# Peptides against a protein of PDB entry 3B8E, part 52

Target 1, 230 residues: chain A of PDB entry 3B8E
Amino acid sequence: PFLIFIIANIPLPLGTVTILCIDLGTDMVPAISLAYEQAESDIMKRQPRNPKTDKLVNEQLISMAYGQIGMIQALGGFFTYFVILAENGFLPIHLLGLRVNWDDRWINDVEDSYGQQWTYEQRKIVEFTCHTPFFVTIVVVQWADLVICKTRRNSVFQQGMKNKILIFGLFEETALAAFLSYCPGMGVALRMYPLKPTWWFCAFPYSLLIFVYDEVRKLIIRRRPGGWVE

## One batch from the design tools (peptide; aimed at target 1 E172 A178 Y182)

Design b2_p25_3_s4 (made by RFdiffusion4, then SolubleMPNN; from b2_p25_3, 24 letters changed)
Fold by OpenDDE base, seed 5:
Structure b2_p25_3_s4 (fold): chain B 230 residues (1-230), chain A 25 residues (1-25)
Amino acid sequence: as target 1 above (230 residues)
Amino acid sequence: LEKEREEVYNEALKRLEEARKLALE
């Protein structure tokens, strides 16, 4: 997210506070869940053919999978960001290079894609309006990530949601999202303005995409045991 | 201070909504 912000010179899509909340609230619990998760029965039953090489391959595969999922999460967040700005008159193409003028307090006549002039205050409100939905999008996508992390080989539908730690993580991140989105004063204190409930649904296609991606990945692994995708 | 901030926020939101309506038109 930060790299795209720098490269495209767009208004800041995600605040530092939201990033911290993601790192502390959404990413930590999944990591703990994975650490305490009983190794998938298949992982424990496989005699390590070569413990050193198999461990390295598994770590690399996990890293790649998480990297890909993280990319999908980022895309989902940016999609939400662009949708919100477009609904407020700023088309994605118009946002390119707009940061300098956007962040200038003395420029109160920044034009949107339709010729409407925006004051600094109005621009910042729109910017901060994006922070909460971006965060919520990540949380909703993270639901899918948490669920898919339970299984490396088996379908999520086969293993189910028996991990209490994972369930706790889902509730924690959802509660945090609700708190940051709807608690009074968050707009002023954290620059996270209240979110319409409809924006929670904006991330669902990306969550579904992650589920489909993971199920396809697992299907490939099951069909090609010992392949590069394991 | 909190009431003043809320009023400023509400006024800003109103202006934003008006601006949004104008932009969509």
Scores: peptide ipSAE 0.022, ipTM 0.494, DockQ to the pose 0.024
OpenDDE base, seeds 1, 2, 3, 4: peptide ipSAE 0.019, 0.018, 0.018, 0.019; ipTM 0.415, 0.447, 0.493, 0.499; seed 4 fails the geometry check

Design b2_p25_4 (made by RFdiffusion4)
Pose (drawn by RFdiffusion4):
Structure b2_p25_4 (pose): chain A 230 residues (1-230), chain P 25 residues (1-25)
Amino acid sequence: as target 1 above (230 residues)
Amino acid sequence: FHFFYFFFFFFLFVISFIFIIYFLF
């Protein structure tokens, strides 16, 4: 959101105060719950881990996330940001450009008249909007995320999805999002109500992508002992 | 509709919190 905000100088898809809503806020309970997760095999049947090699935060870890599911999760939120505008004057292939505030009216685009008070709005189909969606889009995938980061070898099936806390940590999250996106007013610090009709589901298309993917490879992992590149 | 959604999600939150407390103890 901040990176592409510079390369193609488009409107800020995600705010900073908006980012402190994944960490010390929404994703919180989910990860804590990840811990209550149980065994995945008879571990008391394997030499002790050699602290010289198999680190905790491996780098394959980074690959399988920071550059793989952080991306298809990236596109999903970096998509809703678009169709959050298209239904207001989004430039499908346009827009790529600054948007002053002291401008106050004077300019708009794709057949419109945006600015002052609609400048609070020229930055409101984004502020109290686009951001907040690019937010619920996050959580949206954090589901398939939280349900894939529940094993590194077994399918959600071979390991029943019964982590009481996590399952009942999901609503525990999703609810925070909406109870926060429709907060009777805590929209001052955060953003405004994203149209329950669609503004949510739009990110859900991608979550299904995440899931099946890591779900597949795990088979490639199992159907292949010392699985190749994966 | 906004308040319905607000209270619906709040109730889901409370219900989930009760289930979490329940399964911790």

Design b2_p25_4_s1 (made by RFdiffusion4, then SolubleMPNN; from b2_p25_4, 22 letters changed)
Fold by OpenDDE base, seed 5:
Structure b2_p25_4_s1 (fold): chain B 230 residues (1-230), chain A 25 residues (1-25)
Amino acid sequence: as target 1 above (230 residues)
Amino acid sequence: EKEKIYKEALELLEEARKKIKEALE
């Protein structure tokens, strides 16, 4: 997100507070939950392999998979960001290079895609309005991510949702998202303005995409044991 | 004080949205 902010010179899509909430609030508990997750049934049944070569390959494959998932998450967040800004009169193409004028408090006549002039205060409100749904998008996408991370080879339908800590993590991150989105004063305190409930659903396609992606990946692994997709 | 500021911010947002709506008509 930050790289896109710099490269495209668009208004900041994700604030520092939101980043902290993701890191501390949404990622920590799930990570712990995964540590306590029961070993995958296929892992326990595996015969000893060459520990030196197989470990390196596995680490690389895991890194690639998580990298791809992270990219999908980012795309989901940016999609939500652009939709919100477009709804508020700023089309994506108009946002390119707009950051300089956007962040200048002395410019109170920044025009949107439709010729409407925006004060600095109005622009910042719109910017901060994007922070909440971006965060919520990440949370919703993380639902799928957490579920798929439970297994490496087995389908989610085979492994099930047995880890109580993981379930707690899902509720915790959702509760945090709801708190930040709807608690009065969050816009002032955390630059996290209220979110329309409809925006929770905006991320669902991306969550589904991640789920489908992982299921397909796992299917390939099951069909081709020892392949590069594992 | 924070609630007041928050309310003012919401009002500004609503005004902005209204202006956009008017511009799109």
Scores: peptide ipSAE 0.017, ipTM 0.414, DockQ to the pose 0.020
OpenDDE base, seeds 1, 2, 3, 4: peptide ipSAE 0.013, 0.000, 0.015, 0.000; ipTM 0.323, 0.217, 0.360, 0.205; seed 3 fails the geometry check

Design b2_p25_4_s2 (made by RFdiffusion4, then SolubleMPNN; from b2_p25_4, 22 letters changed)
Fold by OpenDDE base, seed 5:
Structure b2_p25_4_s2 (fold): chain B 230 residues (1-230), chain A 25 residues (1-25)
Amino acid sequence: as target 1 above (230 residues)
Amino acid sequence: EREEIYNEALKLLEEARKKIKEALE
């Protein structure tokens, strides 16, 4: 998100506070849950392989998979960001290069895509309005991430959701998202304004995409054991 | 004070949305 912010010179899509909430609030419990997750049944049944070569390959594959998932998460967040700004009169094309004028408090007549002039205060409100939905999008996408991370080979339908810590993590991140989204004063305190409940659903296609992606990946792994997709 | 600022911000947002709606018509 930050790189796109710099490269495209668009208004800041995700604030520091939101990033901290993701890192500390949403990612920690899931990470712990994965640490306590029982080893996948297929992993335990595997014969000892060459530990040096197989470990490196596995680490690379895991890194690639998480990188791809992270990219999908980012795309989901930016999609939500652009939709919100478009609904507020700023089309994506118009946002390119707008940051300089957007962040200038002395410019109170920044025009949107429809010729409407926006004061600095109005612009910042719209910007901060994007923070909460972006965060919520990440949370919703993380639902899928957490579920798919439980297994490397087996389908989610085969493994199920028995890890209580993981379930707790899902509730925790959802509760945090709800708190930040709807608690009065969050706009002032955390620059996260309330969002319409409909924005929770905006991320669902991306969650589904991640889920499908991982299921397909796992299917390929099952069909081609030892392949590069593990 | 926080509530006042929050309410003011909401008001500004609503005004902005109204202007956008008017511009889109």
Scores: peptide ipSAE 0.019, ipTM 0.419, DockQ to the pose 0.020
OpenDDE base, seeds 1, 2, 3, 4: peptide ipSAE 0.011, 0.000, 0.018, 0.000; ipTM 0.302, 0.224, 0.466, 0.218; seed 3 fails the geometry check

Design b2_p25_4_s3 (made by RFdiffusion4, then SolubleMPNN; from b2_p25_4, 23 letters changed)
Fold by OpenDDE base, seed 1:
Structure b2_p25_4_s3 (fold): chain B 230 residues (1-230), chain A 25 residues (1-25)
Amino acid sequence: as target 1 above (230 residues)
Amino acid sequence: DREKIYQEALEKLEKARKEIEEALK
């Protein structure tokens, strides 16, 4: 997300505090839960035929999958970001290159796509309004990611939700997201302004996409071991 | 009940946001 922010020179979609909340608050418990997840029987039962090659292939597969999932997460967040800004009069194309003027507190007449002038304070409010739904989008997408990451080759339907720690992690992550989104004072303290409940559903298509993608990927891996999709 | 709680919380936060916005003016 930060790289796109720099490259596209758009207003900041995700604040540093929000990033810290993701890294320390949201991802930690799920990561721990995955550590306690029962290893796939197929991974453990398969003796490495060639430990060096198999390890390298596995690392490449994990890296690719993680990168792809991360990209989908980012796309989901940015989609929500662009929708909110568009609803407030800033079309995506207008946001390109706008950062310099956007972040300048001395410019109080930044025009949106419809010619409306925005003060610095108003711009920051709408920017911070994007932080919460971006965060929530990441959390919702992470639900899918966390569920799929417990398996490498088996379908989610086959593995099920056996890990109670994982379920607890999902609950805690959701509770944290709700707390950060709806607790009074979070807008001031964390620059996360309130989120309409409808925005929680904006991430669902991306979660579904991740599920479908992962299931298809796993299916391909099962059918064609050693393929490029691995 | 959850939806009502969230809506009430949202309203409180929106009010707080407006107050902050007014204070920044």
Scores: peptide ipSAE 0.014, ipTM 0.340, DockQ to the pose 0.050
OpenDDE base, seeds 2, 3, 4, 5: peptide ipSAE 0.000, 0.000, 0.000, 0.013; ipTM 0.201, 0.199, 0.248, 0.386; seed 4 fails the geometry check

Design b2_p25_4_s4 (made by RFdiffusion4, then SolubleMPNN; from b2_p25_4, 23 letters changed)
Fold by OpenDDE base, seed 4:
Structure b2_p25_4_s4 (fold): chain B 230 residues (1-230), chain A 25 residues (1-25)
Amino acid sequence: as target 1 above (230 residues)
Amino acid sequence: EREKIYQEALEKLKEAREKIEEYLS
């Protein structure tokens, strides 16, 4: 997100402190939960066909899969960002290159896509209104990430949610999201203005997409053991 | 009095944020 902010010169979709909160608050506990995840019986029992090559290939495939999931996650965040800005009169195309004028406090006549002029304060309110939904979108997408990370081969429906630590991680990141979204002073402290409850659902299609993607991947693995998707 | 305390707390949070942002920049 920050890279796109720099490259495209769009208004900042997510604050640096908020990014830090994601890294520390939403990623750490899940990572720990995965460390204690009970491996699938097939993962533990399946001997590599070729320990030298299969391990490397498997690591590459896993990294690629998580990379793709990460891209979906980023798309979800940006989708939410663009929707909010569009609802406030700033269409995505208009945002390109707008950052310079957007961040200049002396320019109080920045026009939106409809010709409405925005003061610096108004622009910052809209910007900070985007931070919270972006963060929440990331959290909601991470729900899917955490669930799918539990298994490599078996579907979520087959394996179930047995890891209590994983469940705890889901609640922890959700609680953090709620805290950052609704606690008084977060607008000042983290540039995260309160979130309308409806925005929690903006990420759901992307979470579903991740689930579908992972289930399809796992289905392919089950149907073609030893394939390139494994 | 409560409002004053609240505003003071907000200012402290703002300062803390700025320091963190400076560190992360």
Scores: peptide ipSAE 0.025, ipTM 0.626, DockQ to the pose 0.033
OpenDDE base, seeds 1, 2, 3, 5: peptide ipSAE 0.022, 0.020, 0.006, 0.018; ipTM 0.559, 0.524, 0.248, 0.491

Design b2_p25_5 (made by RFdiffusion4; failed a check: near_copy:native)
Pose (drawn by RFdiffusion4):
Structure b2_p25_5 (pose): chain A 230 residues (1-230), chain P 25 residues (1-25)
Amino acid sequence: as target 1 above (230 residues)
Amino acid sequence: FPFFYFFFFAIIFIVSLIFIFYFLF
């Protein structure tokens, strides 16, 4: 959101105060819950881990996330940001350009008249909007995320999805999001109510992508002992 | 409608906490 904000100088898809809603807020309970997760095999049947090699935060870890599921999770939120505007004057292939505030009216685009009070709005289909969606879009995928980061070898099937806390940590999250996106007014610090009709589901298309993917490879992992590149 | 959604999600949130506390204890 901040990166592409510079390369193609488009409107800020995600705010800073908006980022401190994934960390010390929404994703919180989910990860804590990840811990309550149980065994995945008879571990008391394997030499002790050699602290010289198999680190905790391996770098394959980074690959399988920071550059793989952080991306298909990236596109999903970097999509909703678009159709959060298209239904207001989004430039499907346009927009790529600054948007002053002292401008106050004077300019708009794609057949419109945006500015002053609609400058609080020219930055409202984004502020109290686009951001907040690019937010719920996050959590959206954090589901298939939270359900895939529950094993590194077994399918959600071969390991029943019964992490009581986590299952009941999901609503525990999703609810925070809405109870926060429709907060009777805590929209001053955060953003405004994203139209329950669609503004939510739009990110859900991608979550199904995440899931099946890591779900597949795990087979490639199991159907292949010392699985190749994966 | 926004208030219904707000209360609906608040209820879900409280129910989830009840289940979490129950399963921890």

Design b2_p25_5_s1 (made by RFdiffusion4, then SolubleMPNN; from b2_p25_5, 23 letters changed)
Fold by OpenDDE base, seed 4:
Formats: sequence, C-alpha cells, structure tokens
Structure b2_p25_5_s1 (fold): chain B 230 residues (1-230), chain A 25 residues (1-25)
Amino acid sequence: as target 1 above (230 residues)
Amino acid sequence: EREEIYEEALRKLEEARKLIKEALE
C-alpha cells in the first residue's frame, strides 16, 4: 500500500496503525495456527527427494506461491479502496498525483471526477472511510489464505477444517476486524471510520480467486508430482 | 466545533453519493 502511495502519489489507502494491526493482530495468530497445522497437513511431512537441491527449490516455490497470494491480497485491498473512492466521486485515474492537493488543508476546492469540490475535512473523511474497508478486505482475503495453507497437495475439500487453532485464528481475526471497524472512537483514534456491512462482501471475489488459484495449483501438484509448481 | 464540521461534511458526502448514484442510474 505504501509503495503505491509513494509511486502513484494517491491518497493514503491504509493508515499506519491499521497496518500494524494487520501485522501484529491478524498475522500472528494465523502464523501460530499454521505451525500447529503442520502436524496434520502434508506441508512438512514430505521429505525432499534430494535434500541438497529440492529443499531450496521447494522453499522458493512456496515463497513464490505466497508472493502471488500476497499480490492478489494487495489487489483486493486496492480494489476496495478504488471502489469506495469512485463511489465518492474520485475515479482511479483522477487519484493519480492528487495526494499533494489532497493533504493540503488550505486547498478546499479539490475537484473530483465529476466536478464536485471537496473541502479538506471532507477529503479526510473519505480517506479515513477507506482505511476500514481496506483492512477488512485484507482480513477477508486472509481467511482464504489461512485456509489454503493447511496443506500443500490436498484440496480444501479433502483436508477439511479440523484444526481448532485455525478456526480460532479465523475467529480472532474477524473479531479484531469487527472491533476496529465498529468500536466507538476508532474513527478518531485509529482513523478507521465505521464500515457498512456491505463492504465485507467486496473482498469475496478475491478470496474466491485465491481459493481457485490454490485449488488449481494443488490439482497440478497432484497430477504432476515433482513438477515446477510443487 | 470539529464534530459539527465533520457531521456537515458527512452530510455533504452523502449528498454527493446520492448525486453520483443518480447520475449512474
């Protein structure tokens, strides 16, 4: 998010505190969950065919897969961001380079894509309105990420939801998202304004995309053991 | 005063959203 913010000079889609909440709140429990899931999954059970070469290759492949998932996750967040801003009159192309004027409190006539003028206060409200949905989008996408990480080869349908710690992680992540989204004072304290429940669904296509991606990947692995996708 | 400004801004935002929605229909 920050890289795109810097490169494109767009309004900040996600606040620093929100990022910290993602890193510390939404990632830790899932990471712990995954550590325990290793006992039930095939992730760490299969020994490398060649310990000298296959271990590194496998680590690279895993890293690549998670990198791709992370990219999809980021795209989901930005999609939500752009949808919200578009619904408030700012089309994506109009946001490019807008940050300088956006953050200038002395400019109260920033025009949107439709010629509507926005005061500084109005712009900040819209900006902060984006923070919560972006965060929630990340959480929803992380649901999919967490579920697909249960196994390397087996379909989600084959593996099932047996790990109670995983379920707890999903619950904790969701609860944190709900807390940050709806707790009074979060709009002021964390610059996360309340989220309309409908925005929770904005991330679902991307979650589905991650599921499809992972299922296809796993299908390829099952059909071609030892392939480049493994 | 800030709260009042924010409330007014929110009202204007809602109005803008309504106008955009109407324009897109």
Scores: peptide ipSAE 0.012, ipTM 0.283, DockQ to the pose 0.019
OpenDDE base, seeds 1, 2, 3, 5: peptide ipSAE 0.000, 0.000, 0.000, 0.000; ipTM 0.192, 0.201, 0.187, 0.240

Design b2_p25_5_s2 (made by RFdiffusion4, then SolubleMPNN; from b2_p25_5, 24 letters changed)
Fold by OpenDDE base, seed 2:
Structure b2_p25_5_s2 (fold): chain B 230 residues (1-230), chain A 25 residues (1-25)
Amino acid sequence: as target 1 above (230 residues)
Amino acid sequence: EREKIYQEALEKLELARKLREEALS
């Protein structure tokens, strides 16, 4: 998220403290659960044919889990970010290169996509309005990502939801998201304003799309083992 | 003053939403 902010020169979609909450809080239990389940389901339950190759496959599965989940979560967050800003007058194309003027406290006449002028304080309110929905979107997308990444080959319907640690992790991260979104003082402390219920559902179509995509991917892998799609 | 700025921001947000709806219609 921070790298995209710098490269695209867009307003900051998520505060530094909130990023730390994701890295240290929400991702810990689910990631541990996923690592154990992937290792058991894809590698450990099978007789090792080649210890060197099988070890590499296991390391790749774990690495892909952390890497792909992070990327997909970021994409989901940015989707919500662009939706919110578009709703508030700033279309995605208008945000490109706007950072310099956006972050300048001495420029009080930044125009949105419809010609409205925004003061620095008003722009910061809009920016902070994105923080909570962005965070919640990451959590909602993470639900789907954790479910689909449970195995690399088997369908979610075939493997089932038997991992109690994963289920507990999903509830924990959801509870944390609710706490950060609705607890008094979070707007001041973390720049996370209270979230309207509608924003909880903003990521659901995206999560569903990812779920469907992954099921199709897994179906292709099962039909054509060793393909490039893996 | 902070409350005033906040209210003005909310008004601009509502106006932005209306303008968006008009642009999409």
Scores: peptide ipSAE 0.179, ipTM 0.800, DockQ to the pose 0.018
OpenDDE base, seeds 1, 3, 4, 5: peptide ipSAE 0.030, 0.027, 0.031, 0.029; ipTM 0.578, 0.607, 0.663, 0.632; seed 1 fails the geometry check

Design b2_p25_5_s3 (made by RFdiffusion4, then SolubleMPNN; from b2_p25_5, 23 letters changed)
Fold by OpenDDE base, seed 5:
Structure b2_p25_5_s3 (fold): chain B 230 residues (1-230), chain A 25 residues (1-25)
Amino acid sequence: as target 1 above (230 residues)
Amino acid sequence: ERKEIYEEALKLLEEARKKIKEALE
């Protein structure tokens, strides 16, 4: 997100506070959950193949998979960001290069895509309005991430959701998202303004995409054991 | 004070949205 912010010179899509909330609130519990999760039955039953080569391959494959999922997650966040800004008069094309004028406190006549002039204060409100939905999008997408992380080979439908820690993590991140989105004063304190409930659904296609991606990946792994897609 | 600022910010946002809606129409 930060790299795109710099490269495209667009208004900041995600604030530092939201990043911290993601790191501390949404990622920590899932990580703990994964640590305590019982090894997949297939992993435990596999006779140790050549431990040096197989470990490296598995680490690489896991890293690539998480990298790809992270990319999908980022795309989902940016999609939500662009939709919100578009609804507020700023089309994606117009946002390119707008950062300099957007962040200038002395420019109070920045025009949107429809010729409306925006004061600095109004622009910042719109910017901060994007922070909450971006965060919520990440949370919703992360639901899928957490669920798919339970299994390396088996379908989520086969293993089920028996990990209580993971379930707790899902509730925690959702509760945090709800708190940050709807608690009065969060706009001032955390620069996260209230979000319409409809925005929670904006991320669902991306969550579904992640599920489909992972299920397809796992299917390929099951059909081609030892392939590069593990 | 925080509540007042928040309410003012919301008001400004609503006004901005209204202006956009009027411009689209």
Scores: peptide ipSAE 0.022, ipTM 0.437, DockQ to the pose 0.020
OpenDDE base, seeds 1, 2, 3, 4: peptide ipSAE 0.020, 0.000, 0.018, 0.017; ipTM 0.377, 0.222, 0.453, 0.464

Design b2_p25_5_s4 (made by RFdiffusion4, then SolubleMPNN; from b2_p25_5, 23 letters changed)
Fold by OpenDDE base, seed 1:
Structure b2_p25_5_s4 (fold): chain B 230 residues (1-230), chain A 25 residues (1-25)
Amino acid sequence: as target 1 above (230 residues)
Amino acid sequence: EKEEVYKEALKKLEEARKKIEEALK
């Protein structure tokens, strides 16, 4: 997320505090959950043919899963960010390079994609309005990601949700998301304004797409072992 | 004092948000 912010020079999609809450609050428990995923997963249950090699393979698998989760979460967050800004008159193309003017408190006539002028205060409200949905989107996407990352080859329907730690992690991150989104003062303290409940559903299509994509991928892997999709 | 400042800031932000919502209608 931060790299895209720098490269694209767009308004900040996530506050530093929000990023910290994601990294320390929401990602830790899920990561631990994945690490302790019960051995029914095809990720861990290959009997170590060679304990040294298999440990390395497992570490690589965990690292890959974590990396994929992070990337998918970022994509989901940015999707929500762009949707919100588009609904507020800022099309994605218009956001490119806009950061300098966006963050300038002395410029009160920044135009949106429709020629409407936005004051600094208005822009910051819209920016901060994106922070909460971005965070929530990460949580919602993480629900799907955690479920799909349980296995590389097996369907979610086959693996089930036996990991109690995962369920606890999902609950915790959801509770944290709700707290940060709706607790009074969070808008000022964390620059996370209260979110309309409808925005929780903004991530659902994305989560569904990820889920479907992963299931299709796994299906292809099962039908064509050693294919390019693996 | 900090709490009052936060409440006032929140109120201003809510008012600004309403103005934005009205402008976006």
Scores: peptide ipSAE 0.017, ipTM 0.431, DockQ to the pose 0.022
OpenDDE base, seeds 2, 3, 4, 5: peptide ipSAE 0.000, 0.016, 0.014, 0.015; ipTM 0.232, 0.396, 0.385, 0.409; seeds 3, 4 fail the geometry check

Design b2_p25_6 (made by RFdiffusion4)
Pose (drawn by RFdiffusion4):
Structure b2_p25_6 (pose): chain A 230 residues (1-230), chain P 25 residues (1-25)
Amino acid sequence: as target 1 above (230 residues)
Amino acid sequence: SSVIFTVFFVSLVLFIISVVFIFFF
């Protein structure tokens, strides 16, 4: 959101105060819950881990996330940001440009008249909007995320999806999102109510992508002992 | 506005139900 905000100087898809809603807020309970997760095998049947090699935060870890499911989770939220506008004057292939505030009216695009009070709006189909969706879009995929980061070898099937806390940590999250996106007024600090009709589901298309993917590979992992590149 | 408040309260109910189930387990 901040990166592409510079390369193609488009409107800020995600705010800073908006980011402190994934960390010390929404993703919180989910990860804590990840811990209550149980065994995945008879571990008391394997030499002790050699602290010289198999680190905790391996780098393959980074690959399988910081550059793989952080992306297909990237596109999903970097999509909803678009169709959050298209239904307001989004430039499907346009827009790529600054948007002053002291401008107050004077300019718009794609057949419109945006600015003052609609400048609080020219930055409101984004502020109290686009951001907040690019938010619920996050959590949206954090589901398939939270359900894939529950094993590194077994399918959600071979390991029943019964992490009481986590299952009942999901609503525990999703609810925070909506109870926060429709907060009777805590929209001052955060953003405004994203149309329940669609503004949510739009990110859900991608979550199904995440899931099946890591779900597949795991088979490639199993159906192949010392699985190749994966 | 009814929809906004329905979503708000449904989300709160769901949150409270989850908290209860966490305390039960």

Design b2_p25_6_s1 (made by RFdiffusion4, then SolubleMPNN; from b2_p25_6, 23 letters changed)
Fold by OpenDDE base, seed 1:
Structure b2_p25_6_s1 (fold): chain B 230 residues (1-230), chain A 25 residues (1-25)
Amino acid sequence: as target 1 above (230 residues)
Amino acid sequence: EEEREKVYEEAKKLLEEARKLRKEY
């Protein structure tokens, strides 16, 4: 998110406190849950044929998979960000290069895509309105990612929801998201304004697409072991 | 904190007014 913010010169979609809440609150329990699920999954049951080469390849594959998951989460968050800003009159194309004027306290006449002028205070409210949905989008995508990461080859339906820690992690991150989104004072304290319930559903299409994609991928891997999809 | 909350509430009202104006165009 921060790199895209710098490259595109768009308004910051997440504050530092929100990032800390993601790192400490939402990512820790899922990471622990995944560690336990991996121990139960088929991924860890295979003895490496060659301990040195197979370990390195597996570590690289795992690191790439986690990197891809993080990228998909970021894309989902940015989608929600762009939707909210578009609903407030700022089309994605207009946001490119707008950061300098957006963050300037002395510019109170920043125009949106429709020529409406926005004060600094109004712009910051819109910016902070994006923080909560972005955070919630990350949580909703994490649900799919946690479920998908249970196994490399088996369908989610075959593996089931046996990991109690995973289930606990899903509830914990959802409860944290609800707390940060709806607890009074979070708008001032964390720059996370209350979220309309409709925004929780913005990430669901992406989560569903990822889920379907992964199930199809796993199906292909099962039917064509050693194919290009692996 | 109370002063910040008042500023945010005021800014939110202004944002809602701006949204209404945009719907008219």
Scores: peptide ipSAE 0.021, ipTM 0.479, DockQ to the pose 0.021
OpenDDE base, seeds 2, 3, 4, 5: peptide ipSAE 0.000, 0.016, 0.000, 0.019; ipTM 0.161, 0.386, 0.159, 0.416

